# Designs tried in a protein design run: peptides against a protein of PDB entry 5TDY. Part 26

Target 1, 88 residues: chain A of PDB entry 5TDY
Amino acid sequence: EKKIDGRRKAAVLLVALGPEKAAQVMKHLDEETVEQLVVEIANIGRVTPEEKKQVLEEFLSLAKAKEMISEGGIEYAKKVLEKAFGPE

## One batch from the design tools (peptide; made by RFdiffusion4, then SolubleMPNN)

Design b2_p14_8_s2
Fold by OpenDDE base, seed 2:
Structure b2_p14_8_s2 (fold): chain B 88 residues (1-88), chain A 14 residues (1-14)
Amino acid sequence: as target 1 above (88 residues)
Amino acid sequence: AAAAELARRLAELL
């Protein structure tokens, strides 16, 4: 498994979500963070299927970890994953 | 709330 830096992971996820869902996430962030993410998205270049799978699986894993403490994480993560896999 | 949580996780990557 190739290592992907955090900034690229964020860009890959947001692009995979599509502009509408990405916007719904980004509206919860401060202006500086939004600007940073926009730059990352603009410079994403090509995303391989392997990168996309890796990023989506990682975020799903994070949701599973949260589920150990509270409910709701897995269901949302699954929905994000389903919509993100649509483009490929 | 779910979108807010995802946003928090994204922010942690930056």
Scores: peptide ipSAE 0.505, ipTM 0.897, DockQ to the pose 0.000
Fold by OpenDDE base, seed 5:
Structure b2_p14_8_s2 (fold): chain B 88 residues (1-88), chain A 14 residues (1-14)
Amino acid sequence: as target 1 above (88 residues)
Amino acid sequence: AAAAELARRLAELL
């Protein structure tokens, strides 16, 4: 698999989360970081299934390590990320 | 708290 730039990974993840979830994440970041992410999202272009899979699997791995989740897959990764917002 | 943790992980990519 091809290595994906970290900035692009961030954009892919945030787009996958959708605007509401993405906003909940980005509110915890400083203004400069938010501005950078907005630029990356604006210039994301097309996201291939391979890129999306790689990004979601990477974050799924982090979630698995933290919560001891044994299941994988693209759809499950999305669910885990959505649940990773916890209670406000 | 969980959203904050995800934000921290995200920031590490930049």
Scores: peptide ipSAE 0.519, ipTM 0.899, DockQ to the pose 0.000
Fold by OpenDDE base, seed 3:
Structure b2_p14_8_s2 (fold): chain B 88 residues (1-88), chain A 14 residues (1-14)
Amino acid sequence: as target 1 above (88 residues)
Amino acid sequence: AAAAELARRLAELL
């Protein structure tokens, strides 16, 4: 797998969460960090399926015990993140 | 709490 810059990982995750859920996460960060993330999001450009899968699976592994993810993993990872971290 | 934890982990990437 290609190494992804941490700042880009953050942007990919937040875009995947959507504006409302992303905001619920970002409200726990300091203003300077939020501004940095907004810049990253604004300049994210196109996100490849590979990047999205890698980022979502990385964060999924932080929330659950690492397991093999079958096809449909992107959607599964997204749902887990949304259900686990979105609603607050 | 869940969003706060995610925020913490996210901040570590920056």
Scores: peptide ipSAE 0.519, ipTM 0.897, DockQ to the pose 0.000
Fold by OpenDDE base, seed 4:
Structure b2_p14_8_s2 (fold): chain B 88 residues (1-88), chain A 14 residues (1-14)
Amino acid sequence: as target 1 above (88 residues)
Amino acid sequence: AAAAELARRLAELL
């Protein structure tokens, strides 16, 4: 597994959430942080299938088939999603 | 405050 930069990971996740949900999240951040994230999203560029799968596997249960390949972050990601969207 | 919590967690990635 290739280590993915945290900033890039955040961008991938926010794009995956879609603009509406991403906005709901970002409205809780300060202006500077929002600006940073917007830049990352705008410059996300090409995302290889492997990279996207790796990132999403940490956060999406439907994509956790190969979670054992991940070097880490799955438990953290799981907690984030459970706190944010778990109580559906 | 689910959105707020996620925001905090995402901020930690930066």
Scores: peptide ipSAE 0.505, ipTM 0.899, DockQ to the pose 0.000

## One batch from the design tools (peptide; made by RFdiffusion4, then SolubleMPNN)

Design b2_p15_1_s1 (from b2_p15_1, 5 letters changed)
Fold by OpenDDE base, seed 3:
Structure b2_p15_1_s1 (fold): chain B 88 residues (1-88), chain A 15 residues (1-15)
Amino acid sequence: as target 1 above (88 residues)
Amino acid sequence: SLLDEVKAVVDELLK
């Protein structure tokens, strides 16, 4: 399995949200970090099905590990992100 | 909210 760096995973996740929701997330990051993410997003190119799968799995894994959301919330997040990524 | 959780995950991805 091809390993994806965190910056690219973050970019993929933000792009999946769409520009409006991505902006709402990024406005809570420091400006320097936003600049770096904008570069990654600008150069995202094609996102493979494997990358989408890895990003979703890591999101769910991190959410569970840090107890950020309930099981129901995790299922909801999974549904939203899968819908955002769209069919392949 | 979901966006708050996404932000938290993004923070972790960028570490």
Scores: peptide ipSAE 0.459, ipTM 0.881, DockQ to the pose 0.094
Fold by OpenDDE base, seed 4:
Structure b2_p15_1_s1 (fold): chain B 88 residues (1-88), chain A 15 residues (1-15)
Amino acid sequence: as target 1 above (88 residues)
Amino acid sequence: SLLDEVKAVVDELLK
């Protein structure tokens, strides 16, 4: 698989949320980081199915590994993000 | 919440 850098993955994830929810997330990042992410988002271009798959899988893996949410919550998050990315 | 988890994952991705 082609490696995707963290900034690209973060941008893909935030775009999938939509601008309102992405903004809510970014409120808790420092200003310089937000500016960097905005540039990445502005230059995101097309997101391939492979990128979507990698971002989703890594998100779920990290969330599960850190026990951020219950297993049921992981399944819910998976459904939400799959819907956000659209049909594949 | 989902947004809290997304924020945490974004933090990890940017490390």
Scores: peptide ipSAE 0.471, ipTM 0.885, DockQ to the pose 0.094
Fold by OpenDDE base, seed 2:
Structure b2_p15_1_s1 (fold): chain B 88 residues (1-88), chain A 15 residues (1-15)
Amino acid sequence: as target 1 above (88 residues)
Amino acid sequence: SLLDEVKAVVDELLK
């Protein structure tokens, strides 16, 4: 698998949420970080199926490792993101 | 919440 830069992963993840929810997330980041992410989002271009897969897997892996939400919550998040990415 | 988790993951990705 092609290694994807973390900044790009973050951008893909935020785009998947949609602008409203992405904005809610970014409200909790410092302004410099937000500006960097906005640039990444603006230049995101085409997101390949492989990138979508990797971003989803990375998200789930990190969320599980944090043990902040139940398995049911992780499964829910997975479904939400899969639906957000759309059919491949 | 899901958005809180996304924020946390974003933080990790940007480290």
Scores: peptide ipSAE 0.477, ipTM 0.886, DockQ to the pose 0.092
Fold by OpenDDE base, seed 5:
Structure b2_p15_1_s1 (fold): chain B 88 residues (1-88), chain A 15 residues (1-15)
Amino acid sequence: as target 1 above (88 residues)
Amino acid sequence: SLLDEVKAVVDELLK
């Protein structure tokens, strides 16, 4: 399994959300970090199915670990993100 | 709430 840089994972996740939702997420980040992420998004190129899978799996894992949402919320998040990534 | 969780995950990915 190929290792993916954390910044690239973040970019993949934000692109999947679309520009409006991605902007909402980036509001709490500092200006310099936002600029860096915008560059990553601009140069994201092709996102492979493997990358999409890894990003989704890590998202769910981290969400569970933080216990910020219920199990039902995790299932909901999974469905939303899977649809956001779209068909291959 | 999903966006709040995404924010938290993004922060973690950038550490």
Scores: peptide ipSAE 0.396, ipTM 0.856, DockQ to the pose 0.094

Design b2_p15_1_s2 (from b2_p15_1 with E8K K9V E15K)
Fold by OpenDDE base, seed 5:
Structure b2_p15_1_s2 (fold): chain B 88 residues (1-88), chain A 15 residues (1-15)
Amino acid sequence: as target 1 above (88 residues)
Amino acid sequence: SLLEEVEKVVDELLK
């Protein structure tokens, strides 16, 4: 598995969320952080399916760990994210 | 870090 730069991970996630949901995330960040994210997104270039999958799975893992009640498994975490952000 | 801040916000929105 290829190591992905943390800044790039953030950019990949935000692009995957789509502009509407990405905007909601950015509303909760300070100005400097937003500026940094915009630069990363602007320079994202091409995102491979493998890279996208890797980034999303990392966030799915985080979502699972934070669940109060879990059915278990990455598939459940995926469903939660899909309901929150829509399919991607 | 940039990633950590994004993860934190996403976590809050997933609640």
Scores: peptide ipSAE 0.204, ipTM 0.750, DockQ to the pose 0.098
Fold by OpenDDE base, seed 3:
Structure b2_p15_1_s2 (fold): chain B 88 residues (1-88), chain A 15 residues (1-15)
Amino acid sequence: as target 1 above (88 residues)
Amino acid sequence: SLLEEVEKVVDELLK
């Protein structure tokens, strides 16, 4: 599998959420970070099914590793993000 | 909320 840059992963994740939800996330980030992410989003281009899979797996992995969300929440997040990515 | 968790993950991805 190809390694994906963290900024690219973040951009893919935010685009998958859609502009409304992405904005809700980004309004809590610092200004410089938002500017960087906007550039990545603007230049996202084609997102492959492999990238979508890797981003979802990374999200779940981080959530588990950092104990940021309950197991039930992880399952919920998985469903939401799978829907957000949409069918290929 | 889920969006708050997404924010946390985004922060981790950008480290």
Scores: peptide ipSAE 0.509, ipTM 0.895, DockQ to the pose 0.095
Fold by OpenDDE base, seed 1:
Structure b2_p15_1_s2 (fold): chain B 88 residues (1-88), chain A 15 residues (1-15)
Amino acid sequence: as target 1 above (88 residues)
Amino acid sequence: SLLEEVEKVVDELLK
């Protein structure tokens, strides 16, 4: 698994979410953070499917680590995340 | 970090 810079991960995630959801996220962040994200998104360049999947998987694992969930639940959530917020 | 802040918000939105 190729290591991805954290700032790039954030950009990849927001792009994966799409403009509408990304905007909702931005509304909850401070001005300086938003500016940093805009720079990262502007310089994102090419995002491979593999990179996108890696970022989504890492995000999901962190989010679901806060909850007690079955292995099956994790896999289901992973599919939902990719289908709803991943590449079309 | 930047990523942590983003993930925190996204996590809340997905709940």
Scores: peptide ipSAE 0.224, ipTM 0.766, DockQ to the pose 0.100
Fold by OpenDDE base, seed 2:
Structure b2_p15_1_s2 (fold): chain B 88 residues (1-88), chain A 15 residues (1-15)
Amino acid sequence: as target 1 above (88 residues)
Amino acid sequence: SLLEEVEKVVDELLK
């Protein structure tokens, strides 16, 4: 598995969420963080399906660790995100 | 919520 820079992971995640959900996330972030994210998103270039999948899986894995949700729940959430937002 | 978790992870990824 190819290692991805953390800042790029954040940008890929927000792009995967789509502009509406990404904007909702940014409303709760400090200005410096928002500026950093905007720069990363502006320079994101192409996002492969593999990269998007990896970022989503890592994000959901972190959610699992923090919230102790089942693996089935993780997979369900992944499917919901994929079906709702698709490629960006 | 999932949104709150996204916010936390994004913040951590940039630090």
Scores: peptide ipSAE 0.151, ipTM 0.714, DockQ to the pose 0.088

Design b2_p15_1_s3 (from b2_p15_1, 4 letters changed)
Fold by OpenDDE base, seed 3:
Structure b2_p15_1_s3 (fold): chain B 88 residues (1-88), chain A 15 residues (1-15)
Amino acid sequence: as target 1 above (88 residues)
Amino acid sequence: SLLDEVKEVVDKLLE
């Protein structure tokens, strides 16, 4: 499986959330990081099904492994992100 | 909130 750059994964995740929610997330990042992510988002191009899969798996893995959210939260996040990555 | 958790994951992805 092709390894995806962290910045690319972050950009894919933010785009999937939509502009409003992505903006809310980026409000909590430092200015330099936001600038970098905006560049990645602007150049995101096509997002493959494989990339969507990896981003979702990475999100759930990190959230679970670092105990960021409960199991219920993981299931909720999974549903939200699966909807976000669903067919356009 | 979920968005707070997303922010944390984004931070991890950017490390």
Scores: peptide ipSAE 0.414, ipTM 0.872, DockQ to the pose 0.094
Fold by OpenDDE base, seed 5:
Structure b2_p15_1_s3 (fold): chain B 88 residues (1-88), chain A 15 residues (1-15)
Amino acid sequence: as target 1 above (88 residues)
Amino acid sequence: SLLDEVKEVVDKLLE
């Protein structure tokens, strides 16, 4: 497994969520945080299937472990994972 | 919700 820094992980995750959901998330973040994320997303470049899979699976693992999202939330995350490997 | 959890995870990744 290739090491990915936290900033890049966040960018990959937000892009995988899609623009609408990503925007909804960023609406609740501090202005400075949003600026940082915008830079990372703008410079995301090539995201390999391995990176997408790694980041999304890590997110799912953390979400399940923390039990901070409902069953519906977990199901949604699984759908995001599926769409991450579909045509863009 | 998923979005709430994503927010928290993003904050942690960028701290």
Scores: peptide ipSAE 0.211, ipTM 0.772, DockQ to the pose 0.087
Fold by OpenDDE base, seed 1:
Structure b2_p15_1_s3 (fold): chain B 88 residues (1-88), chain A 15 residues (1-15)
Amino acid sequence: as target 1 above (88 residues)
Amino acid sequence: SLLDEVKEVVDKLLE
């Protein structure tokens, strides 16, 4: 498993949410942090399926306190993110 | 909400 720094993980997650939802999330962050994340997002480049998996796994672990996540759980999370935060 | 949880997770990722 390739190590992904927190800034990149956050950028990947925010990109997945789309610009509107990402903006809502970033409202509570300070200006300096927002600027740093904007740079990360601008330079995100290609996001591999492995990175997406790692980010979603980290997200579920932190948000739902789930230490062990099945592949099915990750796939479910992908669908939830797409439907909940993506374009309707 | 789920969006609120995302906000919290982002904070944690940036710690």
Scores: peptide ipSAE 0.334, ipTM 0.843, DockQ to the pose 0.089
Fold by OpenDDE base, seed 4:
Structure b2_p15_1_s3 (fold): chain B 88 residues (1-88), chain A 15 residues (1-15)
Amino acid sequence: as target 1 above (88 residues)
Amino acid sequence: SLLDEVKEVVDKLLE
């Protein structure tokens, strides 16, 4: 399993939200941090399936206080994001 | 809300 730094994880998550919701999330961050994240987003390139799984898994762990996410949980997370963060 | 949860997760990722 490849190590992904926090900045890249955040960038992947923000890209998944889309620009409008990502902007809302970044409103509480200071200007310097926003600038750093924008650079990471701009240079995100390809996001591998492994990275997607890692980011979604950690998202659920941190947001829902889950210690472990099963393979089924990862797929569930993907479906949740599609429904919650998809086009409105 | 979901966005609030995402905000908190982003904060933790950036720690």
Scores: peptide ipSAE 0.379, ipTM 0.861, DockQ to the pose 0.089

Design b2_p15_1_s4 (from b2_p15_1, 4 letters changed)
Fold by OpenDDE base, seed 3:
Structure b2_p15_1_s4 (fold): chain B 88 residues (1-88), chain A 15 residues (1-15)
Amino acid sequence: as target 1 above (88 residues)
Amino acid sequence: SLLDEVKEVVDELLK
């Protein structure tokens, strides 16, 4: 699979959440980081099914590896993000 | 919350 840049993955993830939730997340980032992400979001263009898959897998992998959420939380997050990405 | 976890994942993606 084609490797996706971290900034690109972050932008895809934030767009999938929608404007309101994405804004809530970015409120907790420093201004410079937000500016960079806004540029990525503005230029996101087409998001391929492969990119959506990789972003979801990366999110779940990181969350699990860092023990950010429980197993139940992983399943919940998976369900939420799959809904957020919408049908292809 | 899920959004808190998303924020942490975003931080990791941007490293």
Scores: peptide ipSAE 0.479, ipTM 0.885, DockQ to the pose 0.094
Fold by OpenDDE base, seed 4:
Structure b2_p15_1_s4 (fold): chain B 88 residues (1-88), chain A 15 residues (1-15)
Amino acid sequence: as target 1 above (88 residues)
Amino acid sequence: SLLDEVKEVVDELLK
């Protein structure tokens, strides 16, 4: 597997949410971080199926490890994000 | 919420 840096992973994740939801998330970040992410989003280009898979799996792993959501919530989030990325 | 979890994951990715 190719290593993807954190900034790119974050950009892929935010793009998958769409601009409205991404903006809601970014409201809780400091101005400098927002600027950095906007640059990454602007230069995201094509997102490969491998990148989509890695970002989704890491998201679910982190969410589960930190017990941020229930198991049922994790399965729901997985389906939402898979649909957000669209069919391959 | 999903957005709250995404924010937390974004924070982790940017460490």
Scores: peptide ipSAE 0.456, ipTM 0.879, DockQ to the pose 0.094; fails the geometry check
Fold by OpenDDE base, seed 1:
Structure b2_p15_1_s4 (fold): chain B 88 residues (1-88), chain A 15 residues (1-15)
Amino acid sequence: as target 1 above (88 residues)
Amino acid sequence: SLLDEVKEVVDELLK
């Protein structure tokens, strides 16, 4: 698999949420980080199926590792993100 | 919330 840098993965994730939800997330980031992410989002171009897969997998992995969501929440998050990424 | 969790993941991705 191709290595995807964290900035790219974050941009992919935020774009999948849509501008409204992405903005809500970014409100909790520092200004410099937001500016960097805006640049990444502006230059995101095409998101490949492999990128979508890697972002989803890493999100779920991190969420599980940090116990941020319950077992039921994991399945919910998976469905939300898969739908946000569009048809595959 | 999911958005709170996304924020946490974004933080990790950017480390």
Scores: peptide ipSAE 0.465, ipTM 0.881, DockQ to the pose 0.093
Fold by OpenDDE base, seed 5:
Structure b2_p15_1_s4 (fold): chain B 88 residues (1-88), chain A 15 residues (1-15)
Amino acid sequence: as target 1 above (88 residues)
Amino acid sequence: SLLDEVKEVVDELLK
């Protein structure tokens, strides 16, 4: 598995959500963080299928580990995110 | 909501 830095992972995730939902997430982050993410998003370039898969899996892993989402919610979140990462 | 969870995960990825 190729190592991906956290900033890029976050950028990939936000781009997959689409601009509207990404904005809703980012408006709850501090100004400095948003600025850093904007740079990463602007320079995201090509996102490989492998990167998308890694980001999705790590999201689910973190969400489960921190009990951010219930088990039922995790399966739903997986479906939603898989669709978000799919072809548009 | 899902977006709330995404925000929390983003925070974790960026720490």
Scores: peptide ipSAE 0.370, ipTM 0.848, DockQ to the pose 0.095

Design b2_p15_2_s1 (from b2_p15_2 with L6E V10I D13E)
Fold by OpenDDE base, seed 3:
Structure b2_p15_2_s1 (fold): chain B 88 residues (1-88), chain A 15 residues (1-15)
Amino acid sequence: as target 1 above (88 residues)
Amino acid sequence: EYSPEEIAEIIKEWL
């Protein structure tokens, strides 16, 4: 699979969360980081299914590493994001 | 469920 730079991964995830939930997440980042990510989001262009898959899988991997969850798989990752950050 | 703070912590790992 193609390597995705960190800023791109963050932007892909934030876009996937939607503007309302993404804003809640970004409140926990420092001001300079927020400004940088806003630029990345503004210039994200098209997000391929492959990119979205890779980002969700890595998110899940990191969450497990932090002992946040014990389950794996992209479907679970998608479910978590939809449940936590999907439409109200 | 995951809190915005928890998601932010993971994003920080990418930056």
Scores: peptide ipSAE 0.712, ipTM 0.942, DockQ to the pose 0.741; fails the geometry check
Fold by OpenDDE base, seed 5:
Structure b2_p15_2_s1 (fold): chain B 88 residues (1-88), chain A 15 residues (1-15)
Amino acid sequence: as target 1 above (88 residues)
Amino acid sequence: EYSPEEIAEIIKEWL
């Protein structure tokens, strides 16, 4: 797997969430961070399925570690995420 | 449940 820059990860995730959910998320970030992420999103270009998969799986791993999701494994969490935010 | 707040906290870890 290719290592992904942190800012890139955030941008990919936000795009994957869709504009409505992304907006809600960004309301919890400081102004400077928001501005930086907006720039990253503006210049995101193409997001490959592999890149998106890597970002979402890392997200799920961190979410699980924080007990943000119930037991069920990464696969279950992945399904929930996909159903909630849809493909791309 | 992936609240906007919780998602934001994860993003902060990447930055």
Scores: peptide ipSAE 0.708, ipTM 0.943, DockQ to the pose 0.741
Fold by OpenDDE base, seed 2:
Structure b2_p15_2_s1 (fold): chain B 88 residues (1-88), chain A 15 residues (1-15)
Amino acid sequence: as target 1 above (88 residues)
Amino acid sequence: EYSPEEIAEIIKEWL
């Protein structure tokens, strides 16, 4: 599996959340980070299904490690993002 | 359940 740059992973996740929800998330990041991610999002180009799956799987893994969730796989992660963090 | 703050914390791990 192809290694994805950290900034790219963040951009992919934020785009998946939609502009309104992504904005809410970014309110919790420092100014410099926000500026950097905005540039990444602006130049994200095409996001492949493989990239999206990889990012969501890693997100889920980290969420589990932080005990944010009790169960779930990639499909659960997708459902959470779509239902809870989808566009308004 | 996830919060914008929690999502941000995960993003911080990637940076």
Scores: peptide ipSAE 0.714, ipTM 0.943, DockQ to the pose 0.703
Fold by OpenDDE base, seed 1:
Parts: C-alpha cells; sequence; structure tokens
Structure b2_p15_2_s1 (fold): chain B 88 residues (1-88), chain A 15 residues (1-15)
C-alpha cells in the first residue's frame, strides 16, 4: 500500500464528491487551505482505483470514529464514486 | 449522507 499525503487524500475525496458537493465542503475550510486544495485538485492527474479505495476507506473509518449520522458507510462510498466517475 | 461540515472536519485532520 502506497502512502498518500494528506493534501492528496483531501483532493481525491473532493474530486470524488463532485464539484458542487466539494464546493460546499470547502466553504468550511479557511481561505488559505481552499487555495492550496484547489491547486492540488487542478494538478491531481489520474486517480487510481487503489487511491480512491484507500481514501474512502480512511474517510469511512474516521467518520465512524466521530459517530457521524449517515445512510451507511458503504452505500455512501458507492454514491461518491458513482457521481465522480460513473459506473465502471 | 454526511454533511459538508462533517466531511470538512475529516479533511482538516488530513491537513
Amino acid sequence: as target 1 above (88 residues)
Amino acid sequence: EYSPEEIAEIIKEWL
């Protein structure tokens, strides 16, 4: 498993969420962070299935740790990937 | 579904 830096993880997740949802998320981040993440997104290049999987799994793990209310981790992850990349 | 705020909190932990 390749280690992914935090900025890359954030960019991968934001791209997977889609532009509208990503924008909503970024409204909760400070201005400097937003600018940095926009650059990361612009230069994200190809996102491999492995990266997407790693990022989403870590996201779900952290979400569970925070006891976030959701429709279900697996189902949410599927929707995120589907909206970003479509069925593949 | 997770709220934008909740997602942002997780992203903050990565940065």
Scores: peptide ipSAE 0.713, ipTM 0.944, DockQ to the pose 0.727

Design b2_p15_2_s2 (from b2_p15_2 with V10I D13E)
Fold by OpenDDE base, seed 3:
Structure b2_p15_2_s2 (fold): chain B 88 residues (1-88), chain A 15 residues (1-15)
Amino acid sequence: as target 1 above (88 residues)
Amino acid sequence: EYSPELIAEIIKEWL
């Protein structure tokens, strides 16, 4: 598994969410952060299936943790991802 | 479904 830069992860996630959802998310970020992310998105280039998978897995893992539903890590996140989106 | 707020919180952790 290749390590992905934090800014890159954020950009990948926002692109994956689509413009409508991404816009809603960015309304909760400060102006400077928004500007930085817009630049990252504009220069994101090609997103590999591997990158997208890794980002979504980490996102799901972190989301689970914040919701305090149950314990688990990226393995649980992977299962959720596979169930929700299937193989890409 | 995940709220925009939750997603934003996670993004903040990456930055």
Scores: peptide ipSAE 0.743, ipTM 0.950, DockQ to the pose 0.788
Fold by OpenDDE base, seed 1:
Structure b2_p15_2_s2 (fold): chain B 88 residues (1-88), chain A 15 residues (1-15)
Amino acid sequence: as target 1 above (88 residues)
Amino acid sequence: EYSPELIAEIIKEWL
């Protein structure tokens, strides 16, 4: 697995979120950081599926930790399917 | 599902 630069990870995540959500996120960052990330996004080039997967997995791990929720991969998958399709 | 604030905090950790 290739090591991804922190700025690159942030840019990949922001692009994955879409422009509306990304804008909301950047409102919580300082001006200088926003400018730097905008440059990173502008020069992001091709985002490989591997990079995207790696970034999102790390994000989810950190997000769950901050939420103080311990979930395995299977449990998360169950929640995704539950939200998407509901009981049948 | 994830608040912009939470996402921003994680991004800050990457920088």
Scores: peptide ipSAE 0.746, ipTM 0.951, DockQ to the pose 0.754
Fold by OpenDDE base, seed 4:
Structure b2_p15_2_s2 (fold): chain B 88 residues (1-88), chain A 15 residues (1-15)
Amino acid sequence: as target 1 above (88 residues)
Amino acid sequence: EYSPELIAEIIKEWL
């Protein structure tokens, strides 16, 4: 596993989200941060599958942790079960 | 789907 700097991780994630979702996300960031990330995205160059996978896995880990903390165990469990064995 | 706010908070942690 290769170490990825934070700005790079953010850029990779934002690109992966697509411009519409990325724009929504950036509305929650300060102006200076947005400017920095836009430059980072513009110069992102090639993103390897390994790099993308690593960033997304870290994102998911952090997101699930925050979701569990914010919504509680029961709500998170409901979502897990719904995704795994629910509507599909 | 994750809220833009949640995603932004995670990004802030990386920066």
Scores: peptide ipSAE 0.746, ipTM 0.951, DockQ to the pose 0.827
Fold by OpenDDE base, seed 5:
Structure b2_p15_2_s2 (fold): chain B 88 residues (1-88), chain A 15 residues (1-15)
Amino acid sequence: as target 1 above (88 residues)
Amino acid sequence: EYSPELIAEIIKEWL
């Protein structure tokens, strides 16, 4: 696993969220940080599937910790599939 | 599922 710069992680995540959601997130950041992240996003270049996976997995881990929720991989996978393809 | 606030807090930890 390659080490990813923190700013890079943030940029990858924000791009993955899409412009509307990213904008909502950035409303909670100070102006200087927003400007820096916009630059990072502009220069993000190619995001490999491995990078994206790594960033999102780390995000999930941190998010679950903050919400004090422990969710199994299988259960999460089911939710992802449901969101992507609808209930079976 | 995740609030903009929560996501922002995580981003802050990365920076």
Scores: peptide ipSAE 0.745, ipTM 0.951, DockQ to the pose 0.739

